# Peptides against a protein of PDB entry 5HOI: the designs that were tried, part 261

Target 1, 351 residues: chain A of PDB entry 5HOI
Amino acid sequence: FRYMPFSPAGTPFGFTDRRYLTMNEVGYVSTVKNSEQYSITVSFFDVGRFREYHFEDLFGYDLCFLNEKGTLFGQSKTGQIQYRPHDSIHSNWTKIIPLQAGERITSVAATPVRVIVGTSLGYFRSFNQFGVPFAVEKTSPIVALTAQNYRVFSVHYSQFHGLSYSLSELGTSSKRYYKRECPLPMSLPNINSDMKKDANLDYYNFNPMGIKSLFFSSYGDPCIFGSDNTLLLLSKWRSPEESKWLPILDSNMEIWKMSGGKETTDIHVWPLALAYDTLNCILVKGKHIWPEFPLPLPSEMEIRMPVFVKSKLLEENKAILNKKNEIGADTEAEEGEEDKEIQIPVSMAAE

## One batch from the design tools (peptide; made by RFdiffusion4, then SolubleMPNN)

Design b1_p25_1_s4 (from b1_p25_1, 9 letters changed)
Fold by OpenDDE base, seed 1:
Structure b1_p25_1_s4 (fold): chain B 351 residues (1-351), chain A 25 residues (1-25)
Amino acid sequence: as target 1 above (351 residues)
Amino acid sequence: VTVSIYVTVDGVRRKITQEELLSGL
């Protein structure tokens, strides 16, 4: 097994000089090889909010994370990271992460308030958005990271225990764990069955964990999309004993159904984000399971999930709160009620 | 459950057809 640099929905070069470093609901970052240098382009789906920009990369950034405020780049071998705000008012910053012999940065994540670096030796490094360090923690080897606001979803790998995950919150003074190195019920890529297509071998060599992407949903639930093309969502994570992974979408099965039961072995879902009840994705047609150039238009897969129950229960709770406010009851709106996990009735979770 | 897939083309959100799914977008 080899630790490889992971970025959410990143693509391999394959036989080309170009690839996507990362993509999500905000946009996509591409890199092109130009002799000994790279040209990086940061593109956005909402062209009204953001302006595309490019720069020359002399370092060969192989890690990337895009958010609504900026782009984090990393070089897995040298330990260089760079944060580039989308707004030119804010300055770019660069830092070298100290790496031990053979250590690699395996993943990076950035929110508007936090920067996270994970390594092949399990060093978890946290920073603020300006690159000021908070802490260094030793964990199991980190293979993937994502973050939303103060929350971090980390995937770990052990040769003895396989995949595990952590869910943590990076406050100003402390790290809180909701989940700490718990087993992740995701299958690793099957080298023998899936590698019959040369294109799958190229992808496996790029991403041996088969994690196409991981993200937080719009409701702040950790999501992961593996090599089996199943979207997993972590539910009840605020209650450690009740927390469970929900297989919320088998994308292969749903594409097969939509085709009318035709062969769909050349149609692939490439995950971007989960926004409410919709999986934002790229539908890929062809030999490669990843999007090529130009990037196809994003698609939205509407998922009949318990998440629709969350929106409906949020609306019902808002309607109850509004009614309480109209009645002039001095119920201090505990700002903490927005963070209460809405219990989905078992009857609605079975549809 | 039948998943519906939507695309936004020229600012219009619509369901994809089976033909669009099979041909590629």
Scores: peptide ipSAE 0.470, ipTM 0.910, DockQ to the pose 0.445
Fold by OpenDDE base, seed 2:
Structure b1_p25_1_s4 (fold): chain B 351 residues (1-351), chain A 25 residues (1-25)
Amino acid sequence: as target 1 above (351 residues)
Amino acid sequence: VTVSIYVTVDGVRRKITQEELLSGL
């Protein structure tokens, strides 16, 4: 086993000079190798909101995280990181993360308020959006990171215990854990069955954990999409005893059903984000399980989740709150009520 | 679960056909 740099929905070079460093609902970051240099392009799906930009990369960035405010780049071996705001009003900044001998940055994440760096030795480093450091924590080896606002979802690997996960909040003064190095019930790539296809070997060498992507849903629930093409969602994470992983989509099964039961072994789902009940993804057709160039148009897989109850209950609660505000009731609405997890009825989780 | 797949082309969101799924987008 070797620790490899991970970025959400990143693709290998394969036999080409180009790859995607990362992609999500905001856009996609590509890199093209030109001799000893790289040309990086940051592209957006909403061309009306953002302008595509490019720059020359002399460092060979192999880590990337894209959000609505900027792009974080990292070099796994040198420890260099760069943050590039999409808006030209804010300056780019660069830092070097101190690495021990043989240590690698394995993943990076960025929100509008936090920058996170994880390493192969389990160093978890947190910064603000300007790169000012908060803390360094020692955890189990980090293999993947994602973040939303102040929340961080981290995946850890141990040779003895397999995959684990943590869910934490990075406040101003302290880190809070909702989950700390709990078992992650995700299947690892099966070397004996999956390696019969050359394309699977190339992908395994790029990403030995088979984590295609991880993200937070629009409701703030941690999501992970593994090599088995199953979307897992962490439900009830605020309640330690009730917290569970839900297999909300078997993408291979759903593509097979939509084909009318035809062979679909050449059709692959590449995950981008979960927005409400809809998996934003790229449908990939061909020998490779990852998107090539040009990038196909994003597709939306509508999932019959019990989350239809969450959206309806959120709309109903918002309508009740608006109606209370119109009636002039001086009830101090504690700002904390919007962050209560809507419990999904057990009957709907079984459909 | 009946999943429907949608694509947005030229600002128009539509359901993909079985033929589009099988041919590629």
Scores: peptide ipSAE 0.471, ipTM 0.910, DockQ to the pose 0.443
Fold by OpenDDE base, seed 3:
Structure b1_p25_1_s4 (fold): chain B 351 residues (1-351), chain A 25 residues (1-25)
Amino acid sequence: as target 1 above (351 residues)
Amino acid sequence: VTVSIYVTVDGVRRKITQEELLSGL
């Protein structure tokens, strides 16, 4: 096994000179080989909100994370990282992460307030958005990272224990764990079944864990999309004893149903994000399981969550609203009427 | 559970057909 650089929804070069370094709901980052250098382009789905930009990469960045405020780049072997704000008002910054012999940066993540670097030796390094370090922690080897605001979802790998995950919050002065190196019930790529197609072997060599992407949902729940094309969501992570992974979408099964039970072995879901009950994805038609160039239009897979999951999400949202109101309600405002109909968002009423 | 797939073309969100799914987008 080799620790490979991971970026959310990153694609291999294959037989081409270009690939996607990362993609999500904000946009996509592409790199093109130009002799000994690379040209990087940062593109956005909302062209009215953001302007596409490009630059020459002399370092060969193989790690990337895109957010609404900037792009983090990393070089897995040299330890160089660069943060580029989308707005020209803020300066780019570069830092070298010290690496031990044989150590690699395996994943990077960035939010508007945090930068995170994970390594093959399990060094977890945290910074602010300006590259000022907070802490270095030793964990099990990190294979993937994502972050939203102050929260970090990390995936770890051990040859003896397989995949584990952590969920943490990076406060100003301290790191809090909600989950710490708990077993991750995700299937690894099956070398014997999946490697019958050359394109699957190329992808396995690029991403041995088969993690196509990981992200936080719009509700702040950790999500992971593996080689089995099943979307897993971590439910009830605030209650350590009640926390569980929910298989909320088998994308292969749902594509098969929508086809009318036809062969769909050439239709692939490439995950971007989970927005409410909708998986933003690229539908890929062809030999490769990943999107090529040009990037197809994004698609939205509306997930009919099981009634039991939908009811609990409604209860959790009520409990969050009630807690926000209790924190506000220490002001003397009177016994106003109970019967405010909870407006079910219009998107949920179209069952 | 019936999944519906939508696309946004020219600012209009619509459900894809089975033919569009099978042909590619």
Scores: peptide ipSAE 0.469, ipTM 0.909, DockQ to the pose 0.445
Fold by OpenDDE base, seed 4:
Structure b1_p25_1_s4 (fold): chain B 351 residues (1-351), chain A 25 residues (1-25)
Amino acid sequence: as target 1 above (351 residues)
Amino acid sequence: VTVSIYVTVDGVRRKITQEELLSGL
């Protein structure tokens, strides 16, 4: 087994000189091999809000995370990271992450307020958006990261225990865990069944965990999309004993139904984000399970979320609205979100 | 679950047809 650099919805080069480093609801980052260097382009879906930009990459960045304020790049072997704001107001910064012999950066994440670096030895490094370090923690080996605001969703791998996950909040003074290295009920890629197609072997060599993407929903729920093309959402994560992974979408089954039961083995969902009850994705048609160039137009899969999930989301939205209304105009919002346990009535848990 | 797939073309959000799904977008 080899730890490979992971970025959300990143694609392999395959037989080409170009790939997507990452993509999400904000946009997509591509890299092209130019002899000994790379050319990186940061593109946006909202072309009216953001201007596309490019730069020459002499380091061979193989890690990327895109957010609404900037792009984080990383080089898995050298430990170099670079943050590039989309605006010209803030400067770019570069840092070298110290790596031990054989250690790799396996994933990076960035929000407007935090930068996170995870490694193959399980070093979890946190920074602010300016690259000022907060902490270094030793965890199980990190294979994937995503973040939203102050929250971090991390996936860990052990050769003995398989996949686990953590959910944490990176406040100003401390790291809080909502979940710490809990079992992740996601299937790993089946080498024997899936590798009969060369295209699947190329993807497996690029991403041995089969995690196509991970993100937070618009409601702040951790989401993961594995090799089985099932979207999992972590529900009730504020209640440690009640937290569960919900299979909210089997994309293969739903594509098959929409086809009228025709063969759809050449149609693939590539996940970008979950906005409310809508999965933003790329519909990929062809031999490869990942989008090629040019990038197809994004599609929106409207998910009939279970009534239970909708009700919880409505309550969370009401709680957010009520907090905003109780904070009169003059009080700076102290970062202490007292996560009051929303007591969901027992009767709604059985459907 | 019954999923509807939407696409936004020329600023207009619409459901994708079965033919568009099967042919590619």
Scores: peptide ipSAE 0.470, ipTM 0.910, DockQ to the pose 0.436

Design b1_p25_2_s1 (from b1_p25_2, 13 letters changed)
Fold by OpenDDE base, seed 1:
Structure b1_p25_2_s1 (fold): chain B 351 residues (1-351), chain A 25 residues (1-25)
Amino acid sequence: as target 1 above (351 residues)
Amino acid sequence: DRARRAAERRERLRKFFEELRKELE
């Protein structure tokens, strides 16, 4: 087994000189190999909000994370990271992460307020958006990271214990765990069954864990999309004993239904993000399970899960709060209510 | 604006599978 650099929805080169370093709901980052150099392009789906930009990469960045404020790049072997704001107001910064012999950066994540670096030895390094370090923690080997605001979803791998996950919050003074190295109920790629198609071999060499992407939903729930093409969502993560992974979408079954029950072996879902009740994805048609160039426009697949209940309950709770505020009762709005997980009524959780 | 973009993406999904069904006939 080799630890490979992971980026959300990143693609291999295959037989081409170009690949996607990462993609999500904001946009996509591509790299093209030009002799000994690389040309990186940061592209956006909302062309009215952001301007596409490119630069020459002399380092061969193999890690990337895109957010609404900037792009984080990393080089897995050298430990170099670079943050590039999308605006010209903030300066780019570069840092070298100290690596031990044989250590690799395996994943990077960036939010508007945090930068996170994970390594093959399980070093978890946190920074602010300006590259000022907060802490270094030793965990199990990190294979994937994603982050939203102050929250980090990390996936760990042990040869003895398989996949685990952590969910943490990176405050100003301390790291809080909601989940710490709990078992991750995701199937690993079955090399023997999947190797029958040469096109899958290149992908599993690039991504041995088969994690196509990790993200937080629009509601702040951790999501993972594995090699089985099932979208898992971590529900009730604020209550450690009640927390569960929900299979909210089997994309193979949805493709089968939408095709009219015909066998479709050349259609693949490439995950970008979960927005409310819809999976933002690229529909891929072809030999490879990943999108090629040019990138198709994103599609939205509806999920049948009670995320609709969470949105309705959020709207109903907002409507109840707004009605309470219109009825001029001087009840001190306790600041602590915004972080309460909305309890889904038991009756709606069974449908 | 966001609702329009969501509707366009759902319509793109529908069209993709409509075209695919025609190709598989």
Scores: peptide ipSAE 0.357, ipTM 0.872, DockQ to the pose 0.483
Fold by OpenDDE base, seed 2:
Structure b1_p25_2_s1 (fold): chain B 351 residues (1-351), chain A 25 residues (1-25)
Amino acid sequence: as target 1 above (351 residues)
Amino acid sequence: DRARRAAERRERLRKFFEELRKELE
């Protein structure tokens, strides 16, 4: 096993001079080899909201995380990280993460309020958006990170225990765990079955865990998309005893249905984000399971989840709150009520 | 704007599989 730099929905170079460092619902970051340097481009799906920009990379950034406010870059071997705001108002900053001999940065994540760095030795480093450090924690080896607001979803690997996950909240003064190194019921790539195709071997060498992406849903639920092309969602994570992984989409089954039950061995789903009741994804047609250049436009796959019920209940709760405010009831809506887990009626969760 | 983009993405999905079904016939 080799620790490789992970970025959400990142692609290998393969036999080309270019790859995607990361992609999500905001946009995509590409890098092109230019002799001894790289040219990085940050592109957006909402061209009216953000301006595409590029820069020369002399460091060979192999880690990336894109959010609505900026892009975090990292170099896995040197420990250099750079944060680049999308606006010109805020300054770029660079920092070197101290690495031990043989240690690698394995993943980075950034929100508008936090920067997180995870390493092959299990160092979890947290910063604010300006690169001011909060804490260093020793965990099991980190293989993947994502973050939303103050929440971090981390995936860990042990040779003895396999994959585990943590879900934590990074306050100003403290770290809270909702889940701490709990077993992750994700299938690892099967070298004997999945690697029979040369195209899959190149991807396995790039991403040994087969984690195509991980993200938070629009409702703040941790999601992971593995090599089995199943989208897993962590439900009821606020209730430790009730928390479970839900297989919310088998993308191979959905491709099979949408094709009319025909063999579609050259069609692949590349996950970007879960927005409400839809998986935002790239549909890939070709030999490689990952998107090539130019990037196809995103598609949306419907999910059979009670997530639609969660959206309706949120809209209904907002409508009830707005009506209460119009009636002049000084219900101090504690800001904490919006973050309550919406109890889906058991009857609707079974459909 | 968001609803329009979602509709365009769903329509893109539909067209993709409609074309794929025709290619596989």
Scores: peptide ipSAE 0.360, ipTM 0.874, DockQ to the pose 0.484
Fold by OpenDDE base, seed 3:
Structure b1_p25_2_s1 (fold): chain B 351 residues (1-351), chain A 25 residues (1-25)
Amino acid sequence: as target 1 above (351 residues)
Amino acid sequence: DRARRAAERRERLRKFFEELRKELE
């Protein structure tokens, strides 16, 4: 196994001179090979909110994380990182992360308040948004990172134990764990089945774990989208004993249904973000499972709550209604609300 | 604005699959 640099929804070069370093709900970062140099462009889906910008990359950045305030770049081999605010008010900063022999930066994440660097040896390095270091922690080898505000979702890999995850909060004084190196019930790419198509081989060489993306939902729940094209959401993460991964979307099944039950081997979902009850994604039509150039406009795919979650929500709503009726609150619950799409209450996602 | 953008993205998904169904027919 080889640790590769991971960025959320990053694409390989394939046979081209260009790729996406990362993409999410904010925008997309592309890099183009120009001889021995690279040209990086930071583009936004909300063109009225941010101005697109570009710069020459002499370092060959292979790691990227985009947020609403700036872009973090990293070079996996040299340990160089650069943070570029989107505004011209705040200064860019560059730092070299000290790496041991054979160590690689495997993932980087940035929020408006934190910068995180993870390595193939399991060094977890935290900084503020100005690159001031907080701490260095030794964990299991890190393969992927995402962050929202002060929270970090990390994925770890061991040859003996497979995939694990951590969920932590980076306060001012200390790191708190909500989850620490717990088993991650995500299927790894099946080399024999998934690699039969040459187009998939290039992708799995680029991303051996098959993690297309990971992000926090709009409610602050960790989400991961693997090679099986299933969106997993970590529910009840505040309650260590109640925490569970929910398969909230089988994107292959949704494509199949939306196509009218026809074979759609050339249609792929590329995940960007989860906003409320909707997966923001790129619909890819073609041989490659990743988006090419130009980038298609984002689509919104509705998530399916698992039947058991719907049933539980119906039972809880009935129990709440029955309690309201016992308390003599004459709220005429109109009978017709049975077909209301049961929104996952923020409480079920956040509890 | 946000609600309009969400509606446009949902409509884009609908149209994409409507066109795809026609291509597969």
Scores: peptide ipSAE 0.354, ipTM 0.869, DockQ to the pose 0.541
Fold by OpenDDE base, seed 4:
Structure b1_p25_2_s1 (fold): chain B 351 residues (1-351), chain A 25 residues (1-25)
Amino acid sequence: as target 1 above (351 residues)
Amino acid sequence: DRARRAAERRERLRKFFEELRKELE
């Protein structure tokens, strides 16, 4: 097994000189190989909100994470990271992550308030948005990261235990775990069945775990999209004993239904984000399971969340709100204002 | 804006599969 750099919805070069480093609901980051350097372009789906920009990359960044405030880049072998705010008012910063012999940065994530670096040896490094370090923690080997606000969803791999996940919150003073290295019930790529097509071998070599993307939903739930093309959502993660992965979308089944029940072996869903009850995705038509150039415009695929899950999420959110109201005024615990429970509109819970 | 973008993305999905059905006929 080889640890490869992972970025959410990143694509391989394949036989081309270009790839997507990452893509999500905000936009997409592409890199083009130009002799000994790379040209990176940061593009946005909301062209009215953000201006596309590009720069020359002399380091060969192979890790990327895009958020609404900036782009984090990383070089898996050298340990170099760079944060580039989208706004020119804020300065870019660069840092070298110290790596041991054979250690690789395997994933990076960035929110407007946190930067996270995960490594093949399981070093979890946290920073603020300005690159000021908070902590270094040793975990199981990290293979994927995503983050939203102060929350981090990490995927770990052990040769003995397979895939696990953690869900943590990076406060100012401490890291809180909601889930710590719990089993992740995601299927690994089946080399024997899936590798019959050369195109899938190239993708497997790029992404051995088959994790096409991971993200937080608009409601703050961890989501993962594996090689089986099933969208998994972590429900009830605030209640450790009640937490469960929900298969909220079988994208192969949805493609099959939407095609009129015809076999479509050349249509693929490429996940970007989960917004409310819709998977924001790229519909890919072709030999490769990933989007090529130019990037197709995003589509929204409706998910059928079990009504019981939405209602329970609302009840849990209400119960948390009620507990916050019963715990009277006195503890000035700066529970950062950002856990404003996104009140799931009651209307979206009823469908 | 957000609602318009969501409607446009759903319409893209619909059109994509409408075209795909025609190609598979």
Scores: peptide ipSAE 0.360, ipTM 0.874, DockQ to the pose 0.488

